# Peptides against a protein of PDB entry 3V4O, part 80

Target 1, 234 residues: chain A of PDB entry 3V4O
Amino acid sequence: DQPLAKDKVALLIGNMNYREHPKLKAPLVDVYELTNLLRQLDFKVVSLLDLTEYEMRNAVDEFLLLLDKGVYGLLYYAGHGYENFGNSFMVPVDAPNPYRSENCLCVQNILKLMQEKETGLNVFLLDMCRKRNDYDDTIPILDALKVTANIVFGYATCQGAEAFEIQHSGLANGIFMKFLKDRLLEDKKITVLLDEVAEDMGKCHLTKGKQALEIRSSLSEKRALTDPIQGTEY

## One batch from the design tools (peptide; made by RFdiffusion4, then SolubleMPNN)

Design b2_p16_3_s2 (from b2_p16_3, 6 letters changed)
Fold by OpenDDE base, seed 1:
Structure b2_p16_3_s2 (fold): chain B 234 residues (1-234), chain A 16 residues (1-16)
Amino acid sequence: as target 1 above (234 residues)
Amino acid sequence: MKLRSYDPDAPPEPPP
């Protein structure tokens, strides 16, 4: 039986022009490529670049308003980030140096809010570093997540590791998006698709021993990004 | 390759 999405909504954030941190380049291209692909998959896509903390929080709030029962929600982030105690933090462009959790957006908090919407699928693609931020000694006390078997995390790198972009004369994809874009349109369970991306990335000489995709999932249904939207004829 | 995280040892970006 083919799963159906009530709707499909994606928020893509690429932060590059940091005020107090090294500038990045790949998020521009990565967000662009992913936008085009997700639109081909009939996602309603909001793509934003270089967001301040205030703007990021607003964007997430607006994204959450589009979510409802059975809706597929996808959040992609490319930029600086860190992970403390299993919590992923997205760093806004106006974050201070050093930044703390209070200056950043916690992905797990967003997930909690998405769960309250009773979404059909929650996909997080986090193209950021996952190193611990030693300047942030805050131990976050987060609300317990509900047991919803509809969550997929695609981490561009392993826990405690770094995500990379290649600096060329021109703009190029980050490592994660380089491989993701080649498979994203495939009609496969999202976890299977990401597993294949992981294998492709593992074969690359540029990435071998430096960056590996990590998949964390509680997805119990065969849901794909290609799943049709309910009430639509294809 | 460039890191997508804060590096305290990274050289400061030149002012615009």
Scores: peptide ipSAE 0.031, ipTM 0.630, DockQ to the pose 0.262
Fold by OpenDDE base, seed 2:
Structure b2_p16_3_s2 (fold): chain B 234 residues (1-234), chain A 16 residues (1-16)
Amino acid sequence: as target 1 above (234 residues)
Amino acid sequence: MKLRSYDPDAPPEPPP
């Protein structure tokens, strides 16, 4: 039988105008295009740009309030980031130089909170670097995650590697979004969809040997972003 | 291509 979502909610964050770090360009376009696609998939989408730490935390809190049992939650982030000890950190635009974990939002902490909501699906699309931040020596102590078998991570790059955007005279997508947008509307299990995106991205001469999509999941059901919302007519 | 990572050598942006 076709899996159903109680609701579908997405939070998209694109940080580009950093105060103490290099400015980015692609998050603007990436968030815009992803917003349009997710809305076509009947997601309730909140799209935000250039968030301070305070604003990011508030946005996540508001996002979590929309989650409940059986709800599909999707978090997309494009901006500066790092990964320490398997924990992904999203960097707010007002983060100091250097930034540390206390200045950033830990994705795994957000995941924990999403699990508490008994969501039907948790999707993280992280379009950021995953290199170690040598200026952050904090070892986070995270509580054990629940075994919910409904988690999908799409990392724009592999562990320890960097994510890139193409800077032209005009606005252009980041590499990850360039390929994701072409397949996002396909009625496929989300992990299968991302695997196809990974293959497409792997054929790109610009990022071959530089950036590769990593998919990490425990998704035990054939859940797709195209899954209908319970009680709705299509 | 531009990195989406920390750059310790990047100067802060000037105020608007």
Scores: peptide ipSAE 0.061, ipTM 0.686, DockQ to the pose 0.236
Fold by OpenDDE base, seed 4:
Structure b2_p16_3_s2 (fold): chain B 234 residues (1-234), chain A 16 residues (1-16)
Amino acid sequence: as target 1 above (234 residues)
Amino acid sequence: MKLRSYDPDAPPEPPP
């Protein structure tokens, strides 16, 4: 009765060196640490930094090619972003100032494409702001989603709120990754794991009143990142 | 803390 993954594939994107927007630092460390952790969980991990719009779209396309029926797909993004009308937009490093939806990648569109692959699990970890972009008045028309009951969103911050990174002289994690990395290897249902991360964030004096993890899920099975890959002895 | 959001007042990065 142990849930099995046909395979486990992750795409990690960290955007820092923006051309027309403030530079970030944490995505470098966050992507690096998450890469190492997911590899310990037998994920096939593609980690990329500072992607242009063209490169980012290509990376997503290549990621989708690795997905198939029963495959666990995980998308992590750290960088600038916004949320309009419940749709999350990841901002490429070459996005103009101001950026609009046509310059960015919509996470919900990626989810739709993942559902077409009949994946076993779809996990999105979005370490970005969720404030509305007032410079973009476009109302996205998204394709209808299937009812798959295998979707988990981990938002680094609440709807309409901001995500933060700690400013140090050296390299440091973003707030979300600071807590996620300590629990990621635990053999727990992914929603339970994220709930514990949320509690850890809530106890931190740096995040109180500033940033809180939001979990949005429709996950009907006890699926964990530690689930073994089908056909393996592990 | 540093924001991971749009800043309309942020200057563009100088060319490399």
Scores: peptide ipSAE 0.032, ipTM 0.637, DockQ to the pose 0.235
Fold by OpenDDE base, seed 3:
Structure b2_p16_3_s2 (fold): chain B 234 residues (1-234), chain A 16 residues (1-16)
Amino acid sequence: as target 1 above (234 residues)
Amino acid sequence: MKLRSYDPDAPPEPPP
């Protein structure tokens, strides 16, 4: 009765050493910790840091090649980003100042491609700001998404709001990962799990009123990151 | 706290 995954594949990207934008710190530890957790969940994990536009596009392409019918796909991104007209853009480390959509990777485009693979679950964990980029007035023309009812977005912050990391002399998690890591291994529907993470963020005095998780989902089945991978015939 | 967006006034973080 438990849902099964054909396979489980994750791409984790942490961009911090930007050439023309403020450097970040948390993506390093966030990607590292999430990698370890997802591997415990039997995900095949590719973790990459400080990707140029070219490298990011290649990484996404390779990630998509690992997806197929029934495969669980998870994309995590930590770095600079923005959201225009409901589209999320991940900013490569070599993005110009100011960056525009043509310099960035659109998450919704990736989702479209994942849907074409008939994946069993599509999870996006976006640890980036979602403020509008006023320097980019381009309206993306995207093809309509299919109705697959297997999509989960975990936004580290609300639409139009900002994502934060705590400045420390040493290594520290970003705000989102600080709470996500404590629950990620729980055997719960992914939307329920993220909802609990949202509550944890809301209860913390450090983050209350500063950063709130947004869950956007269309998930008709009780899919969890803990779902086992279906075995082979022999 | 530091924003994970472009902020020209934000100081750069030292490397780990």
Scores: peptide ipSAE 0.029, ipTM 0.598, DockQ to the pose 0.325

Design b2_p16_3_s3 (from b2_p16_3, 6 letters changed)
Fold by OpenDDE base, seed 4:
Structure b2_p16_3_s3 (fold): chain B 234 residues (1-234), chain A 16 residues (1-16)
Amino acid sequence: as target 1 above (234 residues)
Amino acid sequence: MKLRSYDPDAAPEPPP
């Protein structure tokens, strides 16, 4: 009864060199390390850094072209972001100051498009802030989602809260990736794996009372990132 | 720690 993936595809985006907003550092390291780990899990990984709005939209479109029935899709984003009315927005590096929803990519819209592909699993790992953007008063109208029971969100922080990176002289991971990377290769249901990451993060003195992992899932099957690809021996 | 959100009052980080 081992679940099988038709294929496994991941899009990793790390935005750090913003034009009109504070620059970040951790996305570089986080994307790099996650890329290597996912490749060990036989994911086809596209990793991109410092994308403009146009480039981000194109990257998502290309990612969607790789998805099909039974394919595992994983989207990771590290950068500036916000959450309005339960919708997550990824901020491109060329976003204006202030940025608004029309300048950003809505994660829930991407999810809708992934569902149309009849994917086997949809995983979103969002390493960004989830505070409301008071400069954006737009109420997004999203298409209805299907009931697919194959969705997992890993938010690096709580709803309405902030995500952090540690600014040291050298390169260092963000808080979320610091703990995720140690468990990502484990052969466990993805929600169980993330729960363990949440516990590890909860023990970190640096983020106590500041940042906590939130897992939001509708996953009815025991699917793991380690699930083998159909037609392969391994 | 640095925020991954919009902060209009945040000072620009020096280039690495």
Scores: peptide ipSAE 0.038, ipTM 0.614, DockQ to the pose 0.329; fails the geometry check
Fold by OpenDDE base, seed 3:
Structure b2_p16_3_s3 (fold): chain B 234 residues (1-234), chain A 16 residues (1-16)
Amino acid sequence: as target 1 above (234 residues)
Amino acid sequence: MKLRSYDPDAAPEPPP
């Protein structure tokens, strides 16, 4: 019946103050808002802003140390990014111009490491562009992922497309977070929840034809972010 | 290289 999480851990990264690339604005607000929401869901949340490559790698390593059998792991990233050959790359703030895969963190590599921890759920929320980086012709040779049937990707935009920020007086959300935040606390299978977010984005005149959520999942169980932590009484 | 975009033409989000 009700799935249980051994624990729930989230790493949120928002990169905005790039040294060699256009500065962003939304990641600041997006990370803060998501942090608050995930804490309400009893996630242990580490939220970080403006990470260098070294800092990002360390953050991921620390995040992985908190993962174990049955643990729900959630990685959120807002910032510059690209996708080459189906691999998603998060761009650190100190990345050179142009940057290559060696300067960035590959999400699929992180997923592989998460699978090794036998996590109960792996959720990736990637609020970044997915355009190909023409300056990087490296073809990552990644080992085949294990068949764990506990993976969910929420891409803020379609493959090959861009993710956008919303214009606002002062600080504003990215497009993805604008809609995600309204549903994140719902007690629904995470893929169902994201599907509803996708519909909301599709109905908005600001995003119609501009940005669409893509969900990629292999989730055989009705796992939700609201799932209780094992051993806790509610 | 622009890998994330801010849309200056987007309508302002209503205040919370």
Scores: peptide ipSAE 0.103, ipTM 0.583, DockQ to the pose 0.125; fails the geometry check
Fold by OpenDDE base, seed 5:
Structure b2_p16_3_s3 (fold): chain B 234 residues (1-234), chain A 16 residues (1-16)
Amino acid sequence: as target 1 above (234 residues)
Amino acid sequence: MKLRSYDPDAAPEPPP
């Protein structure tokens, strides 16, 4: 029996025009291309660029309102970020220099809220650095996550490492999206799909020894982004 | 290649 989604909803955020930090370029193209791919997978997609802290929080709140029991939720973020003590922080474009956790959105907090919605699948694709922010010594006290066995993280880079984009005269994908876009439409368990993306990245001379995909999951069922929506004929 | 993290030594770049 093929798993069914009650619905499929995605929030894509690309931050590039930072006020107090180096500007990025790839998030524009990455969000655009991912939007088109997810729409082909019948996701309801909200794509936003260059969000302030206030706007990011509002976008997440609205995203959460679309989630319910059995819904597939996907959050993609491309921009500046950091990871402290296993917690991932997305940096808004109006974040101060230096930024701290109070200025950023914690992904694990979003996950907690998604779990409360009893979603069928929670996918996080984080195209940001995972280096420690030495200017933030706060240890977030997070509530214990529920054991839902439906969580998948695709980190564009390994723990403590950096994520990159290619600088050239034109617009180009970030390294992660360069490989992800080629496989995203495949009808495979999401963890298997990401594993293949990891292998593709590993074969690239540009990323070898520089950036490696990390997959973190507790997915106990064969769930795919291609899973049909309940009540729909494909 | 450009880093997607804070770098105090990084120079500001123009918008895309």
Scores: peptide ipSAE 0.049, ipTM 0.645, DockQ to the pose 0.309; fails the geometry check
Fold by OpenDDE base, seed 2:
Structure b2_p16_3_s3 (fold): chain B 234 residues (1-234), chain A 16 residues (1-16)
Amino acid sequence: as target 1 above (234 residues)
Amino acid sequence: MKLRSYDPDAAPEPPP
């Protein structure tokens, strides 16, 4: 009855020190805290900061190599981003101004590749803006995704909306991570967990009317980040 | 609060 993961692998990317774009602060803290939490959940975690396009692509490739049948894959990204025609683009720190799709990593392309690995669960946590990039006129042609019923997207914002971080003299979380970290260790179906995070965010005066979590999923099984790894004793 | 989005008016800054 209890779902099992063949393995659990996470890639966390936090981009903050952009060359041609405004610098961010929250990704540093967010990646750090999420790393600690996911390790408590027995994820194999690779956490990287301030990646160039080349480095990001390599990191994703290496991440994909760790995925296999039944493996739980989690990709977290915090940084600049945009969404065009339903495709989410993560912006590397060396992206030009303006950046275009060719300079960025398409999340849906990564998802396609994850599906090819026959993963047990694909989780994307995207803490970036989802506004359209008007400087990118490229219409991506993506292959049809397989119906794997194991996909979960946690968007820090609604479609077409913006993600925020709190700026003060010290280190602070982004809004999404501020609430996610309080619930991440709960033994709940991942979509239920994220729904509770969404409710918590909705109660925050800082984000009310400004930022709302969007959950998009096709998860047909009660899979949780707390699910044990096959062959391991706890 | 700071946006994690494209800013076409932002001047390039080198990483620290």
Scores: peptide ipSAE 0.031, ipTM 0.590, DockQ to the pose 0.245; fails the geometry check

Design b2_p16_3_s4 (from b2_p16_3, 5 letters changed)
Fold by OpenDDE base, seed 2:
Structure b2_p16_3_s4 (fold): chain B 234 residues (1-234), chain A 16 residues (1-16)
Amino acid sequence: as target 1 above (234 residues)
Amino acid sequence: EKLQSYDPNAPPEPPP
């Protein structure tokens, strides 16, 4: 009755030193902390910072090569981004100003490719804005997704809203990671875990009315990040 | 503490 993962693989991308856009700070800290936590959960973690479009596409391709039937795949992204027509776009550090869909990586396209690998779980943690990019009038035509019932999106913010980082005298987390890191190691269904994170975030006076976690899932099994890898002893 | 938006088109948030 305990779900098992064939393997657990995570790709973490933090973009902060943009060439043509304002620089960010939190992705550095957030990627670092999330890396440590996921490794404690026996994830194979690839963590990358400040990726160009070419590097991001290569990283995703390499990530996909590690996925197979029953593998847990987790993609985390922190940086600039936007959402057009329900599609999330991650912005590389070398993106032009303004950027368009052809300059960015579409998360839903990555999901489609993950589904083809027959993964056991697909988790997306997107710490980016979800506002419409008015400079991109492209309507993406995506292939139909399969009904796999193993998809979890943790959006750092609501549709059409912004994601924030905390600024003070030193480095600090983004709002999403500030609360996620406190619960990530809990042995709970991933959607339940994220729901608790959402409640914790809701108590933050800084982002009340500005940023709220959105969970979108079709997860039909009690899958947790703590699930054991099959064939291993703990 | 103050907030900084990840939206490149948004100004910095004022302190609370």
Scores: peptide ipSAE 0.419, ipTM 0.800, DockQ to the pose 0.495
Fold by OpenDDE base, seed 3:
Structure b2_p16_3_s4 (fold): chain B 234 residues (1-234), chain A 16 residues (1-16)
Amino acid sequence: as target 1 above (234 residues)
Amino acid sequence: EKLQSYDPNAPPEPPP
């Protein structure tokens, strides 16, 4: 049976022009390319670049307002980030140096809020480093997540590892997006799709041994980004 | 092609 989405909503954030940290290049192109692809998949897409902490929090709040029972929610982030104790933190462009958890947005907190909306699918695509931030000694105490079996994480890199961009002739793409874009429109279970992306990325000699896609999922249904929206025929 | 890390503490890749 073909799963149906009540709606499909995506928030894409690309942070590159940091005030107190090295600037990035790939988020600009990556957000643009992903926006076009997700729109072809009938996602309602909000794409934002270079967000301050305040703006990021507002964007997430607005994103959550669009979620409801059975809605597919996708959050993409490209920028600086870190992972402490299994929690992923997205770094706003106005974050201080060094940044700490109070300056950043915790992805797992967003997931919790998405679960409260009874979404049909929660997809996180995180194109950021996953190295520990030694300047953040906060041990987050997060509420236990519900068992919703509709969660997919696509980490651009492994735990404790770095994410990279390829710069060529003044343009840059993230390694993750370079391979994701070639398969994103395929009508496959999202975890299967990402697995194929992982294999493609594994053939990249530039990042071999440096960056590898990690898929973390609890998805009990064959849900795909291509799933039709309920009440519509395509 | 140049590879640049997203790690804020990583040194920038030398220009070609």
Scores: peptide ipSAE 0.419, ipTM 0.804, DockQ to the pose 0.619
Fold by OpenDDE base, seed 5:
Structure b2_p16_3_s4 (fold): chain B 234 residues (1-234), chain A 16 residues (1-16)
Amino acid sequence: as target 1 above (234 residues)
Amino acid sequence: EKLQSYDPNAPPEPPP
C-alpha cells in the first residue's frame, strides 16, 4: 500500500549575514532551490533567510502549529551550527561571538515537539558544521524522545566535521545541496534517496576526506517525500 | 572555484 501523508510541511532556514561571524553565501541559493523542489512535491513551504534568534524561534513555533497526526514535517537549515553531545544547534544571525546553546536552537528539541504532534515523518536536513563548540560546555538535558520510528536526519557532513560551500563567479552552492537537488524529486524511500546522494557526494574530489553525508534514521516504513497527500489525487 | 568552510573559526580555504 502506498503510504499517505495527511499533509506535507517544510520550514527552510538559510542564515548567511551573521553579525558577529563570517558571512556565508550558499544558503541563499540553496534555500531557493530547495523551496522550488519541495513545492513540486506539494509541500507547504515556508522559506526564511537571515533570522535572528527571536525570529527563528517564532518560525519554528509557527511550523509546529502546522503539524498534526500523519503530517510530514521537514526542517532544512543552512548556516553556521555546531554539535555538542549529539545535539545539533542552529545559529541565528544575531548570535554573539562566541555563541552558546542558549543563543541557538536545538534541533533535537524541535524533534521532541514534532513527535508530540504525532507526525507521520520527521525529516531534518542540516547543512551546517558538526564540530563541537568548545565555548559551550552546557550539557543539554533534553526530554526523552519517543520511539516513533519515523525520523530521518540528513547531515551534510560527518560528526565532528565541517560543511563546505563552493564559490564561483560570485555565487555559491553548498556541497550538500549540489547533490541533493539532483535526486530530491525521485520516488524513493527517503533514506534510500539520501544514500544515493551520499554516493554522489562521495565522487566529489573537492570534499573527499573533508565532507561526507551522514544518514541517521529510525524509519520503519517506506516513506518518501513524493508520498501523496491524503484526500488528493496523484 | 573556491571551497569555503561553514566553520566560523576556520580560515578561508585556498583556491584550488
Scores: peptide ipSAE 0.409, ipTM 0.798, DockQ to the pose 0.499
Fold by OpenDDE base, seed 1:
Structure b2_p16_3_s4 (fold): chain B 234 residues (1-234), chain A 16 residues (1-16)
Amino acid sequence: as target 1 above (234 residues)
Amino acid sequence: EKLQSYDPNAPPEPPP
């Protein structure tokens, strides 16, 4: 049987114009393109750029309000970030230099809150570096996650590695989005889709040995971004 | 083409 989503909601955040950190370019293009693709998949998409800590937290709160039992939730982030002890931290544009966990949004905390909504699918696409932040010596104590077999992480890069964008005359995608956008509309289980993206990325001569997609999932159902919304006729 | 890291502490990549 075809899995059904009660609804499909996505929050896309692209941070580029950092106050105390190097500016980025690709998040603008990446968020734009991903927005268009997800809308074609009947996602309700909120796309935001250059969010402060306060704005990011508010955006996440509003996103969570749209989630409910059986809803597909997708969070995409492109920007500066880091990973400490398996926890991913998204860096707001007003974060200090150096930034600490208290200045950033922890993705795993968001996941915890999404689980409480009893969502049908939780997808995180994190286009950020995963290097350890040596300036953050805090060990976050997070609430234990529930065992829900509906979680998919698409990391743009491997643990301890960097994510890259292409710099040339004009705007270009980040490496992750460059390949993701070509397959996102495919009617495939999301983990299978991401696996194909990983293979495509692996063929990129620019990032060979520098960036590789990592998929982390606990998805026990054949759920796809193309899954129809319950009660809708196509 | 040149790669730019999202790591704020990483030096810019040299041109290929």
Scores: peptide ipSAE 0.410, ipTM 0.798, DockQ to the pose 0.523

